# Peptides against a protein of PDB entry 3JWR, part 338

Target 1, 323 residues: chain A of PDB entry 3JWR
Amino acid sequence: TRELQSLAAAVVPSAQTLKITDFSFSDFELSDLETALCTIRMFTDLNLVQNFQMKHEVLCRWILSVKKNYRKNVAYHNWRHAFNTAQCMFAALKAGKIQNKLTDLEILALLIAALSHDLDHRGVNNSYIQRSEHPLAQLYCHSIMEHHHFDQCLMILNSPGNQILSGLSIEEYKTTLKIIKQAILATDLALYIKRRGEFFELIRKNQFNLEDPHQKELFLAMLMTACDLSAITKPWPIQQRIAELVATEFFDQGDRERKELNIEPTDLMNREKKNKIPSMQVGFIDAICLQLYEALTHVSEDCFPLLDGCRKNRQKWQALAEQ
Target 2, 298 residues: chain A of PDB entry 3JWR as posed
Amino acid sequence: TRELQSLAAAVVPSAQTLKITDFSFSDFELSDLETALCTIRMFTDLNLVQNFQMKHEVLCRWILSVKKNYRKNVAYHNWRHAFNTAQCMFAALKAGKIQNKLTDLEILALLIAALSHDLDHRGVNNSYIQRSEHPLAQLYCHSIMEHHHFDQCLMILNSPGNQILSGLSIEEYKTTLKIIKQAILATDLALYIKRRGEFFELIRKNQFNLEDPHQKELFLAMLMTACDLSAITKPWPIQQRIAELVATEFWEQGDQVGFIDFVCTQLYEALTHVSEDCFPLLDGCRKNRQKWQALAEQ

## One batch from the design tools (peptide; made by RFdiffusion4, then SolubleMPNN)

Design b2_p26_8_s4 (from b2_p26_8, 18 letters changed)
Fold by OpenDDE base, seed 3:
Structure b2_p26_8_s4 (fold): chain B 323 residues (1-323), chain A 26 residues (1-26)
Amino acid sequence: as target 1 above (323 residues)
Amino acid sequence: SEDDEAFAAAAAFDPSLVPELEFWYF
């Protein structure tokens, strides 16, 4: 396609020029082409292109295929969310120095997973999928959408001209797919809640060891969640704008719940409860985010900007909740 | 529901998080 030719022929700017190493990064000013260029830079600067012998055209096609398989009519869970998740992963790996703690296969898997973790997202949560008796709810008992996202990821990876993993051995390929699956499934917040206690306890007791395979898997899951939720860490103007996108999508779900399911939406999904957003954001930060970014910062102190951003946004949301 | 299980799991870790977790499971 003309788009692929344009992307493949383009000079890819440096990570410094693109600011993709910054935890404060915003994609709001970027074109779709620029987001694809940023993504190429992430793969290149993580040495993934070289180490796994990726063909440039194949990588470009894969990126465009991933982007194409996000829905444009979804307010938040779209290509820009996936791109921002991947950018946070890149920043955590580089600026946060987590790269030094992981294998090349783990890094490869995490970057693919971050970009792919919400593929074909429909702008509704697992609860809606279950309650609507959607065909996907018949395939999977738990983490319905995350299983679907992984299936979409696999479909793209195996599609002609998109096989960015073709340079891997059979064993490396199997390992990478296993980690991708685990990482995508880890973005189910239900699974995060089930597993985070073990992670926080290991950190608190100073018993955390990335050389332990189980603890490594646990850490990768926590890191995925930290990147997925990273909007909460952004500078306030960015956070506020993203929160509006999230609220838009949630209200669209709530409107559908009323119309299609004849149920009263929860306060989060209820457009009439928009005034509760600040207090709910404070609750979310306290319940979900703070401990995660604290624990991540204990694993790597260079991840502190995520924690600092989260704390600053808590103060901003609290001030709005008091109005 | 999956949300109920997640909520129950969250509550098992920290019961005080339960009201706040509703926000993210919806």
Scores: peptide ipSAE 0.021, ipTM 0.648, DockQ to the pose 0.394; fails the geometry check
Fold by OpenDDE base, seed 5:
Structure b2_p26_8_s4 (fold): chain B 323 residues (1-323), chain A 26 residues (1-26)
Amino acid sequence: as target 1 above (323 residues)
Amino acid sequence: SEDDEAFAAAAAFDPSLVPELEFWYF
């Protein structure tokens, strides 16, 4: 395609030029082509292209395929969200110095997972999928959409001309897919809530050890969630704008719940309760976000900008909630 | 249970959001 030709022929700017190492990064001003170029740079600077002998054209095609499999009519859970999740992963690996704590296969898996974790998202949550008796709810009892996202990820990875993992051994391939699946499933916040206590307790007791395979898996899950939620850490103007996108999508779901399911939406999904957004954001930060970024910062102090950003945005939301 | 843990975490701000907490994808 013309798009593939343009991407494959383009000079890929440095990570410094693209600012993709910055935790404060914003994609708002980037074209779709520029987001793809950023993604190539992430793979290159993490040494994944070289270490796993990725063909440039195959990587370009894969990126475009991933991007294409996000819906354009979804306000928040689109390519830009996945791209921002991956960018936060890249920043955490580089600026946050987590790269040196992980294997190349783990890094490869996390980057693929971050880009893929919301593939074919429909702008509705698992609860809506269940209540609407969607066919996906018949396939999976828990983490319905996350299983679907992984299935979409696997489909793309196995598609002709998109096989970025073709340079891996059979064992490396299996390991990578296992980690990708675990990482995508970890973005179900219900699973995060279930598992985070173990992680926080290991940190609190100073018993956290990345050489333990179980603790490694747990850490990768927590890191995925930290990147998925990273909009809450962004500079206030960016955070506020993203919160508007999220609210738009949630209100669209709430409108559908009323119309299609004859259900009164929760406050989060209720357009009529827009005035509660600031207080709900404070509650979300306190219940979900702060402890995660505190624990992540304990693992790597260079991740502090995420925690600091979260704290600053809590203050901003609190000030709005008091009005 | 998973629901109990989610409820405990959500009780800090709004228990009515417990069923939807898994969908706070910011």
Scores: peptide ipSAE 0.027, ipTM 0.728, DockQ to the pose 0.394
Fold by OpenDDE base, seed 2:
Structure b2_p26_8_s4 (fold): chain B 323 residues (1-323), chain A 26 residues (1-26)
Amino acid sequence: as target 1 above (323 residues)
Amino acid sequence: SEDDEAFAAAAAFDPSLVPELEFWYF
């Protein structure tokens, strides 16, 4: 395609020029082409292109295929969300110095997972899919959408001309797919809540050890969640804008719940209760976000900007809630 | 518990978490 030719022929700017190592990064001013260029730079600067012998054209095609398989009519869970998740992962790996704690296969899997974790998202949560008796709800009992996202990821990776993993051995390929699956499934907040207590307790007791395979898997899951939720850490103007996109998508679901399911939506998805957003954001930060970024900062102190950003945004939301 | 508050907050974000958390915690 013309898009592929344009991307493959383009000069890829440095990570410094693109500011993709910054935790304060914003994609708002970037074109779709620029987001793809940023993605190429992430793969290159993590040494993934070299270490796994990726062909440039194949990587370009894969990125465009991933982008194309996000829906354009979804307010938040679109390509830009996946791209920002991947950018936060890149920043955590580089600026947060987590790269030094992981294998190349783990880094490869995490970056693919971050970009792929919401593929074909429909702008509705697992509860809606289940309650609407959607065909996907018949395939999976739990983490319905996350299983679907992984299936879409696997489909793209196996598609002709998109096989970015063709340079891997059979064992490396199996390992990578396992980690990708676990990382995508970890973005289900239900699984995060279930597993986070073990992670926090290991940190609290100073027993956390990345050489333990189970603890490694647990850490990768927590890191995925930290990147997925990273909008809450952004500078206040960026955070506000993203919160508006989230609210738009949730209100669209709530409107569909009323119309299609004949149910009253929860406060978060109720357009009539938009004035509760500030207090709900404070509650979300306190219950879900703060402890995660505290624990992540304990593993790597260079991740402190995520924690600091989260704390600053809590203060901003609290001030609005008092208004 | 802190897990119950986290559950309530997460359930506010994703009501599908309520049945799953009931299944995982009980």
Scores: peptide ipSAE 0.044, ipTM 0.756, DockQ to the pose 0.140; fails the geometry check
Fold by OpenDDE base, seed 1:
Structure b2_p26_8_s4 (fold): chain B 323 residues (1-323), chain A 26 residues (1-26)
Amino acid sequence: as target 1 above (323 residues)
Amino acid sequence: SEDDEAFAAAAAFDPSLVPELEFWYF
């Protein structure tokens, strides 16, 4: 395609020029082409292109295929969300010094997972999928969308001309797919809530050990969630704008719940309760986010900007809730 | 093993089994 030709021929700017190492990064001013260039840079600077012998054209095609399989009519869970998740992963690996704690296969898997974790998202949550009796709800009992996202990821990875993993051995390929699956499934907040207690307790007791395979898997899951939720850590103008996108999508779901299912939406998805957003954001930060970024900062102190950003945004949301 | 399951899933993936999917790749 013309898009592939343009991307494959383009000079890829440095990570410094693109600012993709910054935890404060914003994609708002970037074109779709520039987001693809950023993605190439992430793969290159993590040594993934070299270590796994990725062909440039294949990587370009894969990126464009992933981007194409996000819906443009979804306000938040689109390519820009996936791209920002991957950028946060990149920043955590580089600036946050997590790269040195992980294997190249784990890094490869996490980056693919971050870009792929919401593929074909329809702008509705698992509860809506279940209640609407969507065909996907017949295939999976839990983490319905996350299973679908993984299936989409697998389809793209195995599609002609998109096989960025073709340079891996059979064992490396299996390991990578396992980690991708676990990482995508970990973005289900229900699973996060179930597993986080173990992680926090290991940190609290100073017993956390990345050489333990189970603890490694647990850490990768927590890191995925930390990147997926990273909008809450962004500078306030960015956080506020992203929160508006999230609210738009949630209100669209709530409107559909009323119209299609005859259900009164939850406060979070109720357009009539827009004034509760600030207090709900404070509650979300306290219940879900703060302890995660605290624990991540204990694993690597260089991840502190995520925690600091989360704390600052809590204060901003609290101030709005008091108005 | 979980690795074998992941590999088997990749090898056996048929997007036609999931209704209302419009997948694109370049």
Scores: peptide ipSAE 0.027, ipTM 0.492, DockQ to the pose 0.025; fails the geometry check

## One batch from the design tools (peptide; made by RFdiffusion4, then SolubleMPNN)

Design b2_p27_3_s1 (from b2_p27_3, 18 letters changed)
Fold by OpenDDE base, seed 3:
Structure b2_p27_3_s1 (fold): chain B 323 residues (1-323), chain A 27 residues (1-27)
Amino acid sequence: as target 1 above (323 residues)
Amino acid sequence: DPLLEEAKAKARAELDEETFALVEGYL
């Protein structure tokens, strides 16, 4: 395609020029081509292209395939969300110095997972999928959408001309797919809530050890969630704009719940309750976000900008809730 | 799925109703 030719022939700017090592990064001003260039840079600067012998054209095709398999009519859970999740992962690995704590296969898996974690997202949560009796709800009992996202990820990875993992050994390939699956499934916030207590307790007791395979898996799950939720850490103008996209998608779901399921939506999904967004954001930050970024900062102090951003946005949302 | 129900039950136990609804919105 012309898009592939343009991408494959383009000079990829440096990570510094693209600012993709910054925790404060925003994609709002970037074209789709520029987001793809940023993604190439992430793979390159993490040494993934070299270490796993990726063909440039294959990587370009894969990126474009991933982007194409996000829906354009979904307000938040689209390519830009996946791209921002991957950018946060890249920043956490580089600027946050987490790269030094992980294997190349783990890094490869995390980056693929971050880009792929919401593939074919429909703009509705697992609860809606279950309540609507969607065919996906018959295939999977838990983490319905996350299983679907992984299936889409696997489909793309196995598609002709998209096989970015073709340079891996059979064992490396199996390991990578295992980690990708675990990482995508970890983006189910229900699983995050289930598992986070163990992570926080290990940190609190100073018993956290990344050399332990179970603790490594737990950390990768927490890191995925930290990147997935990273919008909450962004500079306030960026946070507000992303929160509006999230609200739009949730309100669209609420409208569908009324129309298609004949149910009254929760306050989060109810456009008539827009005035509750600030207080809900404070609650979300306190219950879900703060402890995660605190714990992540204890694993790597260079991740502090995520925690600091989260704290600052809490103050901003609190001030709006008091109006 | 018992695992989903367990995860939801844990989320409900750890979160207030409003926060659970928020999480469920992302779930």
Scores: peptide ipSAE 0.240, ipTM 0.844, DockQ to the pose 0.627
Fold by OpenDDE base, seed 1:
Parts: C-alpha cells; structure tokens; sequence
Structure b2_p27_3_s1 (fold): chain B 323 residues (1-323), chain A 27 residues (1-27)
C-alpha cells in the first residue's frame, strides 16, 4: 500500500526528538504516520529489531496492521490508547530502568502486548458484552474482551507479511506468545484486583524476587496495568483531555445500555451525572492507581514520575470535587 | 464465571460501595 511504502521509506527520528522516553509524553500533536515512526523507534531502541532479526518492511506492515485493527469510531479504546500504553511501557523500560530487570523475550512480549492489548475494542466493557449476550460471551466466561484482543493479536502475528516473530526459535516463539497472552489478560482490572494484594505484600515484606518465575509473571502483569492506566499520571492538561475521551466512551455505552438493554446506567456511564466525574476520579486513584505506582516505584525508583503525576492529578481532581 | 465472581467478591471486600461501583464500570 501507499501508506506502507511511505512508512518503510521514512527516516525514523531519534527517541530524544520524538520525546518517547518522557513519562509526560503526549500523542495529541502527532499524525498517524508519526505514531508509527515512534513505534519503530521503540522496537529499535529496545534492541528487538537486531536481537530477533526483524525485517524493516515486515515490522512496518505489522505496525500498520495493528493500527488498522483498532476502530476509528471508538472515543478512547483506539490506536492512540494502545500507542500511549506502549509509549509508557517504553518509558518505564528506558527511563524507569526496568529494561535491565527483564529478558529480551519479556521486553518483546510486553511491547507487542501493549500495542495489541485492546485490538478490535468496541467501546464497551465486559459487563456490556455479557449482558448483551454477544457471541464472544459464549466463547469466554472471564476476561471476554481480553481473550478476543489476544486472538486478534495472534491472527495479525500469523498473517502473511506481518510475521515479526519469524526470527525466533520454536521455544522462544512459544515463550513469547505465553507472555503476550498473560500480559493482555492482565489488563482485565478484575484480574488486577485479584492479584495485586500478593504483589503489594511481597514488596511490603521486602520478599519481592524477580528470579522467581511466579513473581516475574506477577510483576509483568502489574507493569502492564501500570502502563494501561498511565493516562492518570500525565500532566494535568493531558489528563483532563484523556478523561474527556474516557467519559465520552463510557457515556456512549450508557446511552446504549438505556436504548438497547433498557437499563439505567451506573453513575460512571451516565451522561446526566458529569458533575460526579471529579469525585469518581479521586476514588479511582485511591482504590486502584496509587498503590500500584507506589509499588512500581519500590521496584524501580526511576518510575517515580508516574507516582508523582498520579498524586498531582489526585489533588487537581479533589479540588474540582470541592467546587 | 467463578474467577470473575471471585475478583468481584475481593473488590467488594476491599472497596466501599461507591468505589466498587466505579471499578465495576471498568470490568
């Protein structure tokens, strides 16, 4: 395609020029082409292109295929969300110095998972899919959308001309797919809530050990959630704009719940309860976000900007809730 | 699904009712 030719021939700017190592990064001013260039830079600077012998054209095609399989009519869970999740992963690996704690296969899997974790998202949550009796709800009992996202990821990875993992051995390929699956499934907040207590307790007791395979898997899951929720850590003007996108998508679901399911939406998804957004954001930060970024900062102190951003946004939301 | 119900039960035990309803919106 003309898009593939343009991307494959383009000079890829440095990570410094693109500012993709910054935790404060914003994609708002970037074109779709520039987001693809940023993605190439992430793979290159993590040594994934070299270590796994990726062909440049194949990587470009894969990126464009991933981007194409996000819906344009979804307000938040689109390519830009996946791209921002991957950028936060990149920043955590580089600026947060987590790269030195992980294997190349784990890094490869996490970056693919971050870009792929919401593939073909429809702008509705698992509860809506279940209540609407969607065909996907018959295939999977738990983490319905996350299983679908992984299936889409696997489909793209195996598509002709998109096989970025062709340079891996059979054992490396199996390991990578296992980690990708675990990482995508970990973005289900229900699974986060289920598992986070074990992680926090290990940190609290100074018993956290990345050499333990179970603790490694647990850490990768927590890191995925930290990147997926990273909008809450962004500078306030960016955070507000992303919160508006999230609210738009949730209100669209609430409108569909009224129309299609004949149910009253929750306050979070109720367009008439916009005034509750600030207090709900404070509750979300306290219940879900703060402890995660605190624990992540204990694993690597260089991740502190995520925690600091989360704390600053809590104060901003609290001030709005008091008005 | 027993895993989802277990996760919801854990969330309900750890969170107040308003915060649980908020998190349930993300589930």
Amino acid sequence: as target 1 above (323 residues)
Amino acid sequence: DPLLEEAKAKARAELDEETFALVEGYL
Scores: peptide ipSAE 0.213, ipTM 0.828, DockQ to the pose 0.593
Fold by OpenDDE base, seed 2:
Structure b2_p27_3_s1 (fold): chain B 323 residues (1-323), chain A 27 residues (1-27)
Amino acid sequence: as target 1 above (323 residues)
Amino acid sequence: DPLLEEAKAKARAELDEETFALVEGYL
C-alpha cells in the first residue's frame, strides 16, 4: 500500500527527538504516521530488530496491521491507547531501567502485548459482552475481551508479510507467545485485583525475586497494568483530556445499556452523573493506582515519575471534587 | 468461572461500593 511505502521509506527520528523515553509523553500532536515511526524506534532502541533479525518492511507492515485492527469509532480503546501503553512500556524499560531486569524475549513479548492488548476493542466492557449474550461470551468464561485481543494478536502475527517473529527458534516463539498471552490477559483489572496482593506482599517482605519464574510472571502482569493505566500519571492537561475520552466511551456504553438491554447504567457510565467523575477518579487512584506505582517504584526507583504524576493528579481531582 | 468469581469477591472485599463499581466499568 501507499501507506506502507511511505512508512518503510521514512527516516525514523531518534528516541530523543520523538521524546518517547519521557514519562510525560503525549501523542496528541502526532499523526498516525508519526505514531508508527515512534513504534519502529521503540523496537530498534530495545535491540529487538537486531536481536531477532526483523525485516524493516515486515515490521512496518505489522505495525500498520495492528493499527488497522483498532476501531476508529471507539473513543478511548483505540490505536492511540495501545500506542500510549507501548510508549509507557518503552519509557519504563529505558528511563525506568527495567530493561536491565528482563530478557530480550520478555521485552519483545511486552512490547508486542502493549501494542496488541486491546485489538478490535468494541468500546464496551466484559460485563456488557456477557449481559448482551454476545457470541464472544460463548467462547470464554472470563476475560472475554482479553482472550479476543490475544486471538487478534495471533492472527496478525501469523498473517502473510506480518511475521515479525520469523527469526525466532521454535522454542523462543513458543515462549514469546506464552508471555504475550499472559501479558494481554493481565490487563483484565479483575485479574489485577486478584493478584496484586501477592506482589505487594513480596515487596513489603523484601522477598521479591525476579529469578523465580512465578514472581517474574507476576511482575510482568503488574508492569502491563501499570502501563495500561499510565494515563493517570500524565501531566494534568493530558490526564484531563484522556479522562474525557474514557468518560465518552463509558457514556456511550451506558446509552447502549439503556437502549439495547433496558438497564440503568452505573454512575461511571451514566452521562447524567458526569459531576461525579472527580470523586470517582480520586477513588480509582486510591484503590487501584497508587499502590501499584509505589510497588513498581520499589522495584525500580527510576519509575518514580509515574508515582509522582499519579499523586499530583490525585490532588487535582480532589480539588475538583471539593468544588 | 471460579477465577472471575474469586477476583470479583476479592475486589468487593477490598473496595468500597463506589470504587468497586468504578473498577467494574473497566472490567
Scores: peptide ipSAE 0.219, ipTM 0.833, DockQ to the pose 0.616
Fold by OpenDDE base, seed 5:
Structure b2_p27_3_s1 (fold): chain B 323 residues (1-323), chain A 27 residues (1-27)
Amino acid sequence: as target 1 above (323 residues)
Amino acid sequence: DPLLEEAKAKARAELDEETFALVEGYL
């Protein structure tokens, strides 16, 4: 395609030029082509292209395929969200020094997972999928959308001309897919809530050890969630704009709940309750975000900008909630 | 699903009703 030719022929700017190592990164000003170029740079600078012998054209095609399999009519859970998740992963790996704690296969899996974790998202949560009796709810009992996202990821990885993992041994391939699956499934906040206590307790007791395979898996799950939620850490103007996108998508779901299911939406999904957004954001930060970024900062102090950003945005939301 | 119910039960035990409803919106 013309798009593939343009991407494959383009000079890929440095990570410094693209600012993709910055935790404060914003994609708002970037074209779709520039987001793809950023993604190539992430793979290159993590040594994934070299170490796993990725063909440039195949990587370009894969990126475009992933992007294409996000819906354009979804306000938040689109390519830009996946791209920002991957960028935060890249920043955490590079600037946050997490790359030094992980294997190349784990890094490969995390980057693929971050880009793929919301593939074909419909702009509705698992609860809506279940209540609407969607066919996907018959295939999966829990983490319905996350299972679907992984299935879409696997489909793309196995599609002709998209096989970025073709340079891996069979054992490396199996390992990578296992980690990708675990990482995508970990983005279900229900699973995060279930597992986070174990992670926080290990940190609290100073017993956290990445040499333990179980603790490694747990850490990868927490890192995925930290990147998925990273919008809450962004500079206030960026955070506020992203929160508007999230609210838009939630209100769209609420409208559908009224129309399609004859259900009164929760306050989060109810556009008539938009005045509660600031207080809800404070609650979300306190209940979900702060402890995660605190724990991540204990694993690597260079991740502090995520925690600092989260704290600053809590103050901003609290100030709005008091008006 | 037992795993989801277990996760929700844990969240309910740890969170107030308003915060739990908020989290459920993201689930």
Scores: peptide ipSAE 0.237, ipTM 0.837, DockQ to the pose 0.612

